# Designs tried in a protein design run: peptides against a protein of PDB entry 3HUF. Part 24

Target 1, 320 residues: chain A of PDB entry 3HUF
Amino acid sequence: MWIIEAEGDILKGKSRILFPGTYIVGRNVSDDSSHIQVISKSISKRHARFTILTPSEKDYFTGGPCEFEVKDLDTKFGTKVNEKVVGQNGDSYKEKDLKIQLGKCPFTINAYWRSMCIQFDNPEMLSQWASNLNLLGIPTGLRDSDATTHFVMNRQAGSSITVGTMYAFLKKTVIIDDSYLQYLSTVKESVIEDASLMPDALECFKNIIKNNDQFPSSPEDCINSLEGFSCAMLNTSSESHHLLELLGLRISTFMSLGDIDKELISKTDFVVLNNAVYDSEKISFPEGIFCLTIEQLWKIIIERNSRELISKEIERLKYA

## One batch from the design tools (peptide; aimed at target 1 K41)

Design b2_p14_3_s1 (made by RFdiffusion4, then SolubleMPNN; its pose is not in this set)
Fold by OpenDDE base, seed 1:
Structure b2_p14_3_s1 (fold): chain B 320 residues (1-320), chain A 14 residues (1-14)
Amino acid sequence: as target 1 above (320 residues)
Amino acid sequence: EKEEKEKEILEKEE
């Protein structure tokens, strides 16, 4: 999201979130959803127009800012952005930091981009929330992104957390739920005067983790917890692979259970399968190798003695 | 320094 603050008291010492939309900026406007009052005698009554675009799909992957357009409203002394005079037709900016000078005012408005990119675990929730979140200047998507800051957990009562949720947790993404999204949807008007009134996603995350025994206390409890072990997995999902990498596992990939030969078994401590393959192929598992699902592996990893537990299961099957 | 500069700018425009 875009946040503005200013030098001196020209913004009354307050920070403000700018959502996608158009804002008239000047001395003689009242702060609302479309106006930014700037208190200086050197600034025109109506000085500039700020236009913030909704996020693009590219912005979700890059964590880049919503496009910020500045137009001078035919003022005597013009408007500058990053020491450059704004063109007569307005200019658009993709920089994450904008120093906006209105006329001869020595106090600048500083606009900075605070990255928030929300990944969804399912397309249904994305479809429900994307439009509203985009109107807040929040990029949204389904795919994993290095720019992802938040992950929406699908709460199904009585279900295990998804691989996406597990991976989001381990990569230190803030896990949120629909309650946080609902709260975000209501704050649009309240944060006009104070950007600090934005709900703390970390508090929501802490509450989710505290109330769900399927999470360890921290990602650090699980990261590299299985260092020194080797696994084989079906080449099914990138998220599953990345999850296993974050556990410190050496990973081999195979295309079918039939590709699990004696050589692979000799180099592999256990095989990770998806639920569908695990359930369908239980009878045909190769002898002498421990096969488990990601969800079964997760249940072991969240235990304090995960390394001992997995070692016992590996040994149990080598001597069977 | 910026407040002084604003005063100087305003005094020149009056």
Scores: peptide ipSAE 0.103, ipTM 0.814, DockQ to the pose 0.217
OpenDDE base, seeds 2, 3, 4, 5: peptide ipSAE 0.099, 0.098, 0.102, 0.100; ipTM 0.807, 0.812, 0.812, 0.810

Design b2_p14_3_s3 (made by RFdiffusion4, then SolubleMPNN; its pose is not in this set)
Fold by OpenDDE base, seed 4:
Structure b2_p14_3_s3 (fold): chain B 320 residues (1-320), chain A 14 residues (1-14)
Amino acid sequence: as target 1 above (320 residues)
Amino acid sequence: SELEELKKIEELEE
């Protein structure tokens, strides 16, 4: 989201979130959803127009800011952004930091991009929330992104956490839920005067982790917890692969259960399967190897003695 | 005060 603050109390010492939309900026406007009052004699009554675009799909992957357009409203001394005079037709900016000088005002409006990219675990939740979040200037998507800052966990009661959730946790992404999104959607008007009124996602995250026994206390408890072990998995999911990598596993891939030969078994401690394959092929698992699902693996890795648990299962099957 | 100086600068630019 774009946040503005200013020097010299020209914004009354307040920070403000700028959501996608158009703002008239000037001395003689009243702060509202479309106006930004700036208190300086050097600033025109109506000085500039700020237009913030909704996030692009690219912004979700890059963590780049919503496009920020600035137009001078034919003022005597113009408007500058990053020491450059704004063109007559306005200019658009994709920099994360904008120093906006209105006329000869010695104080600048500092606009900065606070990165917030929300990944959703499922398309249904994305479909429900994407429009609202985009109107807050928050990029949203389903696919993993290096720019992802938040991850929406689906609160299906009684279900195991998804691979996406597991991976998000290990990546130290702030896991949030629908309650946070609901609250976030309500703040639009309240944060006009005070950007600090934004909901604390970290508090939400802490509460989720505290109240859900499917999470360890920290990602660090799981990261590289299985270092030195090797696994084989079906070449099906990139997220699953990355998850296993974060556990410190050496990973071999196979295309079918039939590819699990003596050679693969010799170099592999266990096989990770998806639920569908595990359930359908359970009767045909290769002998002498420990096969488990990602969810079963997760249940092991969240235990304090995860390495010992895995070792016991490996030994049980190798020496049987 | 720095604020008073700034106000003076602003008054000069009107």
Scores: peptide ipSAE 0.030, ipTM 0.608, DockQ to the pose 0.391
OpenDDE base, seeds 1, 2, 3, 5: peptide ipSAE 0.028, 0.028, 0.027, 0.028; ipTM 0.578, 0.630, 0.608, 0.619

Design b2_p14_3_s4 (made by RFdiffusion4, then SolubleMPNN; its pose is not in this set)
Fold by OpenDDE base, seed 2:
Formats: C-alpha cells, sequence, structure tokens
Structure b2_p14_3_s4 (fold): chain B 320 residues (1-320), chain A 14 residues (1-14)
C-alpha cells in the first residue's frame, strides 16, 4: 500500500494510506477519499493530482508498488518528484519512495510503498477476495512468490492443514484467515485519517497458531529438523519438494512406484507419498520401506522428538 | 510413549 507523510505540519502531522484511485492535492481542498489537504501558503488551491493504479500481476511476483501518477494542475511553480519536474501531461512512477515537492513549499510530501502481497491457497477464495484487496492496493495470487508477505489459510473444520499452509509457515509468511480479510474490508474509510488503524496481521497469525494444534511452536523448530535424513517422493508437487527441502531432507524423485529400485531404497530413509497413492498402494509397498504421507510427516515434525520417532520406525521396519 | 505416539500418527494397528 502507498503511505504518505510530510515534513513539518503540512499534512497536520498525519500519515495517510492512499488506496488505488484519484486524489486532488491542494491548500483549499477538504480531506476525503479523493482529496488531500496540504497546509501551506506556498501551494495552489488545487495543486496536483495523484492517481494510484490497481496492482498488476507483475506486482504480485516482484512486490513492486502500484503505479503512482502525478500531474501538476497548471500551477505557477509546478510540481517535482524526486527533484525532477513533472511533465505537462503528468508522469508515472514505480519507485518505492517518492519525494513530492509542491511549488515553492519548503516541506515535501513523502510517499513510500509498504509491501503487502497476499497468496491464497484456494482459488475460490482468491476469486471472492481479489477484487476487494486489489482496490486496497494489495497484489493477490495463487502461486508461490518471493514477494508474498501473507498467506490465506482455508479453514475447513476437521481437515488437516494443506501443504501450502505448511510451506507458508516454514517460509515465515504471515498466515491469515477469512476473519482478517473481513476486517480489512471494513477499515478502508477509517484509515483515511489514521493509517495506524490498519489491522495487525501478526496478531491474527499468533491467534491462529495458538488455537490450532496442527502448527509447531515456531518455524525455527522445524527448519532443518530432519537434517541428515534422506527421502524419496513422487514428482507431483513443487511446493511439496520445497517444503521437504526446508526440513533439511535430501530428496530423490521418482515418477512411479515401479521406479523404486534397490538403489533408491539403499539411499532413502523413507518415502513420502500423497494421500491418494498412499491409500491405493499401501498393500503393494515393498517390505522394510517406511512410507508416509506429507500430513503424517508434518505431525511427526510437530513433535519435539521427531528424529527419534523417524529413527525408531526405520529400525522397526528393518527387523520386522 | 514414543511408540504409542508414532502408532497414533501412522494409524498403525497394534
Amino acid sequence: as target 1 above (320 residues)
Amino acid sequence: KEKEKLEEILKLEE
């Protein structure tokens, strides 16, 4: 989201969130959803127009800002952005920090981009919320991104957390739920005057973790917790592969259960399967091989003695 | 205790 603040008292000591939309900036405008009052005798009654675009798909992957357009409203002394005079037709900016000078005003308006990119685990929830979040200047998507700051967990009562949720947790992404999205939808009017009224997603996350026994105590307790073990998995999910890497596992991939040869068995401590393959093929598992699902592995990792649990099962299967 | 916990996770029948 874009936030503006100013030197001196020209913004009355307030920070404002600028959502996608158009704002008239000047001395004789009244603060509202489309106007920014600036208190200076050195600026025009109507001095500039700010236009913030909705986020692009590229912004979701890069964490880049919504495009910020500045136009001078034919003022005597013009407008500058980052010490450069704004052109007659206006200029567009993609920098994360903008120093905006209105005419001869000795104080500048500082616009800065606060990165917030929300990944959704469920395409239906993305479809439901994307439009509203984009109107807040928040990029949204379904695919993993290095720019992702928040992850929307789908609350299914009685279901295990998804691999996406597990991976988001280990990546230290702030996990949020539909209740947080609902709260975000209500604050748009209140944050015009006070940017501090934006809800704290980290507090929401803490409450989710505290109330759900399917989460470990911290990502740090799980990252590299299985260092030294080797696993094999079906080449079905990139996200599953990245999850297992964050656990510190050496990973071998196979395309079918028939590719599990003596060589693969000799270097593998356990085999990770999806639920469908595990349920259908459990009768055909080779003797002495530890096979489990990602969900079973996750439950083991939540335990403080995860390494001992895995080692004991490997030993049990070798002597069975 | 550890055996019981692993059996619970893996749904291994005793």
Scores: peptide ipSAE 0.248, ipTM 0.811, DockQ to the pose 0.005
OpenDDE base, seeds 1, 3, 4, 5: peptide ipSAE 0.239, 0.240, 0.246, 0.242; ipTM 0.825, 0.825, 0.828, 0.826

Design b2_p14_4 (made by RFdiffusion4)
Pose (drawn by RFdiffusion4):
Structure b2_p14_4 (pose): chain A 301 residues (1-255, 262-274, 288-320), chain P 14 residues (1-14)
Amino acid sequence: MWIIEAEGDILKGKSRILFPGTYIVGRNVSDDSSHIQVISKSISKRHARFTILTPSEKDYFTGGPCEFEVKDLDTKFGTKVNEKVVGQNGDSYKEKDLKIQLGKCPFTINAYWRSMCIQFDNPEMLSQWASNLNLLGIPTGLRDSDATTHFVMNRQAGSSITVGTMYAFLKKTVIIDDSYLQYLSTVKESVIEDASLMPDALECFKNIIKNNDQFPSSPEDCINSLEGFSCAMLNTSSESHHLLELLGLRISTFMKELISKTDFVVLNGIFCLTIEQLWKIIIERNSRELISKEIERLKYA
Amino acid sequence: EEEEEEEDEEYIKP
């Protein structure tokens, strides 16, 4: 999401989260859902228009920002963005840091992008919530992405968690649920400061894993719990390979050395396991000679 | 004129 703040007291010492839409910025305007008051001698009463475009699907994967546009409103002293004068017809920016000078004001409005891309575990969930989050400047998607910061697990309806959830937990993504999304549906009309929505997501995550037999205490205890073991799988996607790597496994991808060297086969007279079955063991027992002893029992037998 | 230009470059709260 986009955030602005400034040195001096030109934004009254406050920061602000800017959602997709249009803002009028100037000396004689009141701070509301569509105006930003910036007080200085050289800033025109109505000085600049900031337009933030809604996110594209590509930004969910790249982590790129919503397009930020600035128009100078035929002002006395002009507008610059990163030291470039804003021409008529305005300019658009896809960088993550923007220094915006209004008139000859010695203090710049500093706009910066905070990474926030939300992955859903369920297509019906994505379709229900995507437009809401996109209007806040939050890209969403279903497939794996390296720019994902949060993952929405399905309602844990007294049932096993999905591989997408296990993977998000291991790569240290913040796991959230419907209750946090309901909170996000509250905030479009609001004028709130930098980092206003982020801590609640961490609180939601910390609460989810508490008293939950689908999760251990931390991603740290799960990571490298199967070191010294090896495995094999058919056409491993880079995500499943990375998931198994995070468990400390050695992996052999296939399209007398696939059998005796390899301790077990991970799926989607050899011994086979699903990742869902592997997760049950990855939690269960205690030590490295216990939590990896039940897996060592399933191999010999 | 030079003093007015300097004032425009400084922060002056209306």

Design b2_p14_4_s1 (made by RFdiffusion4, then SolubleMPNN; from b2_p14_4, 5 letters changed)
Fold by OpenDDE base, seed 1:
Structure b2_p14_4_s1 (fold): chain B 320 residues (1-320), chain A 14 residues (1-14)
Amino acid sequence: as target 1 above (320 residues)
Amino acid sequence: SEKEEEELESYVKP
């Protein structure tokens, strides 16, 4: 989201969130969803127009800002952005930091991009929320991205957390739920005057973790917890692979259970399978190797003695 | 004040 602040109390000492939309900026306007009052004698009654575009698909993957357009409203001394005069037709900016000078005002409006990119675990929730979140200047998507800051957990009562949720947790992405999204949608008007009124996603995350026994106390409890172990996995999911890497596992990939030969068994402590393969082929597992699902592995990982538990299971099957 | 208006008029286009 775009946040503006200013020197010299020209914004009344407040930080303001600029959602996608158009704003008239000037001395003689009233603060609302379409106006930004700037208190300075050096600023025109109606000085500039700011236009923030909705996020692009590219912005979800890059964590780039919503495009920021500035137009001078035919003022005597013009408008500058980053020390450059805004052109007569206006200019568009993709920089994450903008110093906006209105006329000869000695104080600048500082606009900065606070990255917030929300990944969804399922397409249904994305479809439900994407439009509203985009209107908040929040990029949304389904695929993992290095730009993702938040992950929406789908609360299905009585189900295990998904691999996506597990990976988001280990990646230190802030896990949020639908209640947080609902709250975000309601605060749009209240945060106009004070950007600090934005709901704390970290508090939401802490509450999710505290109230769900499927999470360890921190990602650090799990990261590299299985260092020194080796696994083989079916080459089906990139998220699953990345999850296992974050656990500190050495990973071999195979295309079918038939590829699990004596050589692979000799260098592998256990095999990780998806639920469908595990359930369908449980009878045909190769002898002498421990096979488990990611969800079964996760149940071990969240325990304080995860290494001992895995070692016991490996031993149990080597001698069975 | 008239002076404040004159100072303001110096910064706005007529």
Scores: peptide ipSAE 0.014, ipTM 0.460, DockQ to the pose 0.132
OpenDDE base, seeds 2, 3, 4, 5: peptide ipSAE 0.005, 0.013, 0.007, 0.006; ipTM 0.382, 0.448, 0.434, 0.425

Design b2_p14_4_s2 (made by RFdiffusion4, then SolubleMPNN; from b2_p14_4, 5 letters changed)
Fold by OpenDDE base, seed 5:
Structure b2_p14_4_s2 (fold): chain B 320 residues (1-320), chain A 14 residues (1-14)
Amino acid sequence: as target 1 above (320 residues)
Amino acid sequence: SEEEEEELEKYVEP
């Protein structure tokens, strides 16, 4: 999201979040969803237009800012951004930091980009929330991204957490839920004058973790917890692979259960399967190897004695 | 007005 602050109290000593939209900036406007009052004698009654675009699909993957357009409203002294005069037709900016000088005002408006990028675990929730979040200047998507700051957990009652949620947790992304999204959707009016009124996602995250027994106490308890073990996995998802890497596992990949030969068994401690393959092929599992799902593995990993639990299962099947 | 902008120029401390 874009946040503006200003020197010399020209913004009344307050920070403001700018959501996607158009703002008239000037001395003689009233602060609302489309106006920014700037208190300086050297600023025109209507001085500039700020236009913030909605996030692009690219912004979801890069964590880049919403495009910020500045147009001078034919003022005597013009508008500058980063010491450069704004062109007559306006200019567009993709920099994360903008120093905006209105006319001869000795104080600048400082605009800075605070990255917030929300990954969704399921397409249904994305479809429900994406429009509203994009109107807040928040990029949204389904795919894993290095720019992801927040992850929306799908709360299905009685279901195990998804691989996406597990991976998000281990990556130390802030896991949020629908309650936080609801709260975000209401902030547009309250944060016009005070950006500090933006809800803290960390509180939501703490509450999710505290109230859900499917999470370990910290990501650090799980990261590299299986160092020294090796697994083979069915080449089905990149997220599953990355999750297993974060556990410290050496990973081999295979395309079918038929590829699990004596050589693979000799170098692997266990086989990780997706639920569909596990359920369909459980009768045909190779002898002498421990096969489990990601969800079954996760249930072991969240235990404090995860290494001992895995070791016991491996031993049980090697000597059977 | 242009006049209001000119009067304000006098009060812009550098």
Scores: peptide ipSAE 0.020, ipTM 0.632, DockQ to the pose 0.143
OpenDDE base, seeds 1, 2, 3, 4: peptide ipSAE 0.017, 0.017, 0.016, 0.018; ipTM 0.576, 0.602, 0.581, 0.593; seed 2 fails the geometry check

Design b2_p14_4_s3 (made by RFdiffusion4, then SolubleMPNN; from b2_p14_4, 4 letters changed)
Fold by OpenDDE base, seed 2:
Structure b2_p14_4_s3 (fold): chain B 320 residues (1-320), chain A 14 residues (1-14)
Amino acid sequence: as target 1 above (320 residues)
Amino acid sequence: EEEEEEELESYVEP
């Protein structure tokens, strides 16, 4: 989201969130959803127009800002952005920091981009919330991205957390839920006057983790917890692979259970399968190898003695 | 009416 602040009390000492939309900036406008009052004698009654575009698909992957357009409204002394005079037709900016000078005003408006990118685990929830979040200047998507800051957990009562949620947790993204999204939808009017009224996602995250026994106390408790072990996995999910890497596992991939030869078994401590393959093929598992699902592995990893638990399960199958 | 930007009189530092 874009936030503006200014020197010399020209914004009345307030920080303001600018959502996607158009704003008239000047001395003789009243603060509302489309106007920004600036208190200076050196500023025209209607001085500039700010236009903030909705996020692009590219912004979700890059964490780049919503495009910021500035137009001077034919003022005597013009408008500058980052020491450059704004062109007669207006200019567009993709920098994360903008220093905006209105006329001869000795104080500048500072616009800065606060990065927030929300990943969804469920396409249905994305479809429900994406439009509203984009109107807040928040990029949204389904795919993992290095720019993702928040992850929406799907609350299915009585279900295990998804691989996406497990991976988001280990990647140290802020996990949020539908209640947080609902709260975000209500704050749009209140944050016009005070940017500090934006809800704290970290508090929501702490509450989710505290109230759900499927999460460890911290990501650090699980990262590299299985260092030194080797696994084989069916080549079905990139997120599953990345999750296993964050656990410190050496990973081999196979395309079918028939590719699991004696050589692979000799080098592998256990095999990770998806639920569908595990349930369908449990009768045909190779002898002498420990097979489990990601959900079964996760239940072991969240325990403080995860290494000992896995070692015991591997040993049980060697002597059975 | 030309919306005259009032020039802030230069604070002459005393």
Scores: peptide ipSAE 0.025, ipTM 0.601, DockQ to the pose 0.132
OpenDDE base, seeds 1, 3, 4, 5: peptide ipSAE 0.025, 0.024, 0.023, 0.022; ipTM 0.606, 0.603, 0.607, 0.623; seed 5 fails the geometry check

Design b2_p14_4_s4 (made by RFdiffusion4, then SolubleMPNN; from b2_p14_4, 4 letters changed)
Fold by OpenDDE base, seed 4:
Structure b2_p14_4_s4 (fold): chain B 320 residues (1-320), chain A 14 residues (1-14)
Amino acid sequence: as target 1 above (320 residues)
Amino acid sequence: EEKEEEELEKYVKP
């Protein structure tokens, strides 16, 4: 999201979130959803127009800012952004930091991009929330992104957490839920005057972890917890692969259980399957190898003695 | 600067 602050109390010492939309900026406007009052005699009554675009799909992957357009409203002394005079037709900016000078005002408006990219675990929730979040200047998507800052957990009561949720947790992404999104949707008016009124996602995350026994106390409890073990993965999910990597596993990827020969069994401690393959192929599992789902693996990993638990299951099958 | 600060104080005081 874009946040503006200013020197010399020209924004009354307050920070403001700028959502996608158009703002008239000047001395003689009243703060609202479309106006930014700036307190200086050195600025015009109506000085500039700021236009913030909705996030692009690219912005979700890059964590780049919503495009920030500045137009001078035919003022005597113009508008500058990063010491450059704004062109007659306006200019667009993709820099994360903008120093906006209105006329001869000695104090600048500092606009900065607060990175917030929300990944969703399921397409249904994305479909429900994406439009509203995009109108807050928040990029949204389903796919893994290095720019992802927040992950929306699907709250299905009594279901195991998804691989996406597990991976998001290990990546140290702030896990949030629908309650946070609901709260976030209500702040649009209140944050006009005070950007600090944004809901604390870390508090939401702490509450999720505290109230759900499917999470370890920290990602560090699980990261590299299986270092030294080797697995064969029978899964096409990239998130599953990345999850297993974060556990410190050596991974061999296969397409069929038939690819698991005696040589592979000798080098592999266990086989990781998706639920569908596990349920359908359970009768045809190779003898002498520990086969489990990612969800079963996760249940072991969250235990304090995860290495000992896995070792025992491996040993049972090697000596059977 | 000082004159602009003094003028800002007039608008920041409720």
Scores: peptide ipSAE 0.020, ipTM 0.446, DockQ to the pose 0.100
OpenDDE base, seeds 1, 2, 3, 5: peptide ipSAE 0.020, 0.019, 0.017, 0.000; ipTM 0.545, 0.459, 0.442, 0.296

Design b2_p14_5 (made by RFdiffusion4)
Pose (drawn by RFdiffusion4):
Structure b2_p14_5 (pose): chain A 301 residues (1-255, 262-274, 288-320), chain P 14 residues (1-14)
Amino acid sequence: MWIIEAEGDILKGKSRILFPGTYIVGRNVSDDSSHIQVISKSISKRHARFTILTPSEKDYFTGGPCEFEVKDLDTKFGTKVNEKVVGQNGDSYKEKDLKIQLGKCPFTINAYWRSMCIQFDNPEMLSQWASNLNLLGIPTGLRDSDATTHFVMNRQAGSSITVGTMYAFLKKTVIIDDSYLQYLSTVKESVIEDASLMPDALECFKNIIKNNDQFPSSPEDCINSLEGFSCAMLNTSSESHHLLELLGLRISTFMKELISKTDFVVLNGIFCLTIEQLWKIIIERNSRELISKEIERLKYA
Amino acid sequence: SFEEELEELREELE
């Protein structure tokens, strides 16, 4: 999401989260859902228009910002963005840091993008919530992405968690649920400061894993719990390979050395396991000679 | 100074 703040007291010492839409910025304008008051001698009463475009699907994968546009409103002293004068017809910016000077004001409005891309575990969930989050400047998607910061698990309806959830937990993504999304549906009309929505997501995550037999205490105890072991799988996607790597496994991808060297086969007279079955063991027992002894029992037998 | 001019501008806007 986009945030603005400034040195001096030109934004009254406050920061602000800017959602997709249009803002009028100027000396004689009141701070509301569509105006931003910036007080300085050289800033025109109505000085600049900031337009933030809604996110594209590609931004969910790249982590790129919503397009930020600035128009100078025929002002006495002009507008610059990153030291470039804003021409008529305005300019658009896809960088993550923008220093915006209004008139001759010695203090710049500093706009910066905070990473926030939300992955859903369920297509019906994505379709229900995507438009809401896109209007806040939050890209969403279903497939794996390296720019994902949060993962929405399905309602844990007294049942096993999905591989997408296990993977998000291991790569240290913040796991959230419907209750946090309901909080996000509250905030479009609001004028709130930098980092206003982020801590609640961490609180939601910390509460989810508490008293939960689908999760251990931390991603740290899960990571490299199967070191010394090896495995094999058919056409491993880079994500499943990375998931198994995070468990400390050695992996051999296939399209007398696939059988005796390899301890077990991970799927989707050889011994086979699903990742769902592997997660049950990855949690269960205690030590390295216990939590990886039940897996060593399933191999010999 | 800049702080004095800012204070005056705020008073005028009030």

Design b2_p14_5_s1 (made by RFdiffusion4, then SolubleMPNN; from b2_p14_5, 4 letters changed)
Fold by OpenDDE base, seed 1:
Structure b2_p14_5_s1 (fold): chain B 320 residues (1-320), chain A 14 residues (1-14)
Amino acid sequence: as target 1 above (320 residues)
Amino acid sequence: SIKEELEELEKELE
């Protein structure tokens, strides 16, 4: 989201969130969803127009800002952004930090981009929320991104957490739920005058983790917890691969169960399978190797003695 | 200040 603040109390000492939309900026406007009052004698009654675009798909992957357009409203002294005069037709900016000088005002409006990118675990929830979140200037998507800051957990009662949720947790992404999204949608008007009124996603996350026994106490409890172990995985999911890497596992990939030869068995402590393959091929698993699902692995990982538990299961199957 | 008055006058003339 774009946040503006200003020096010299020209914004009344308040920080303001700018959602996608158009704003008239000037001395003689009233603060609302489309106007920003700036208190200075050096600023025109109507001085500039700010236009913030909705996020692009690229912004979801890069964590880049919504495009910020500035147009001077034919003022005598013009408008500058980052010490450069705004062109007659307006200029667009993709920098994360903008110093906006209105006329001869000695105090600048400082606009900065606070990255918030929300990943969804399922396409249905994305479809429901994407439009509303984009109108808040929040990029949204389904695929993992290095720019992802938040992850929407699908609350299915009585189901195990998804691999996506597991990975988001280990990646230290803030896990949120639909209740947080609902709250975000309601605060849009209230945060106009005070950006600090933005809902705390970390509090929501803490509550989710506290109320769900499928999560360990912290990501740090699980990260590299299986260092020194080796696994083989069916090459089906990049997310699953990254999850296993975060556990500190050495990973070998295979294309089919038939590729699990004596050589692979000799260097592998266990095989990780997806649920479909595990359920369908359980009777045809290679002898002498421990096979489990990611969900079964997760149930072990969340235990304090995860290394001992895995070692015990490996030994049990080697001697069976 | 004279500067502020001038700035205000300049803005009223816009």
Scores: peptide ipSAE 0.071, ipTM 0.780, DockQ to the pose 0.118
OpenDDE base, seeds 2, 3, 4, 5: peptide ipSAE 0.056, 0.046, 0.039, 0.068; ipTM 0.752, 0.738, 0.712, 0.758

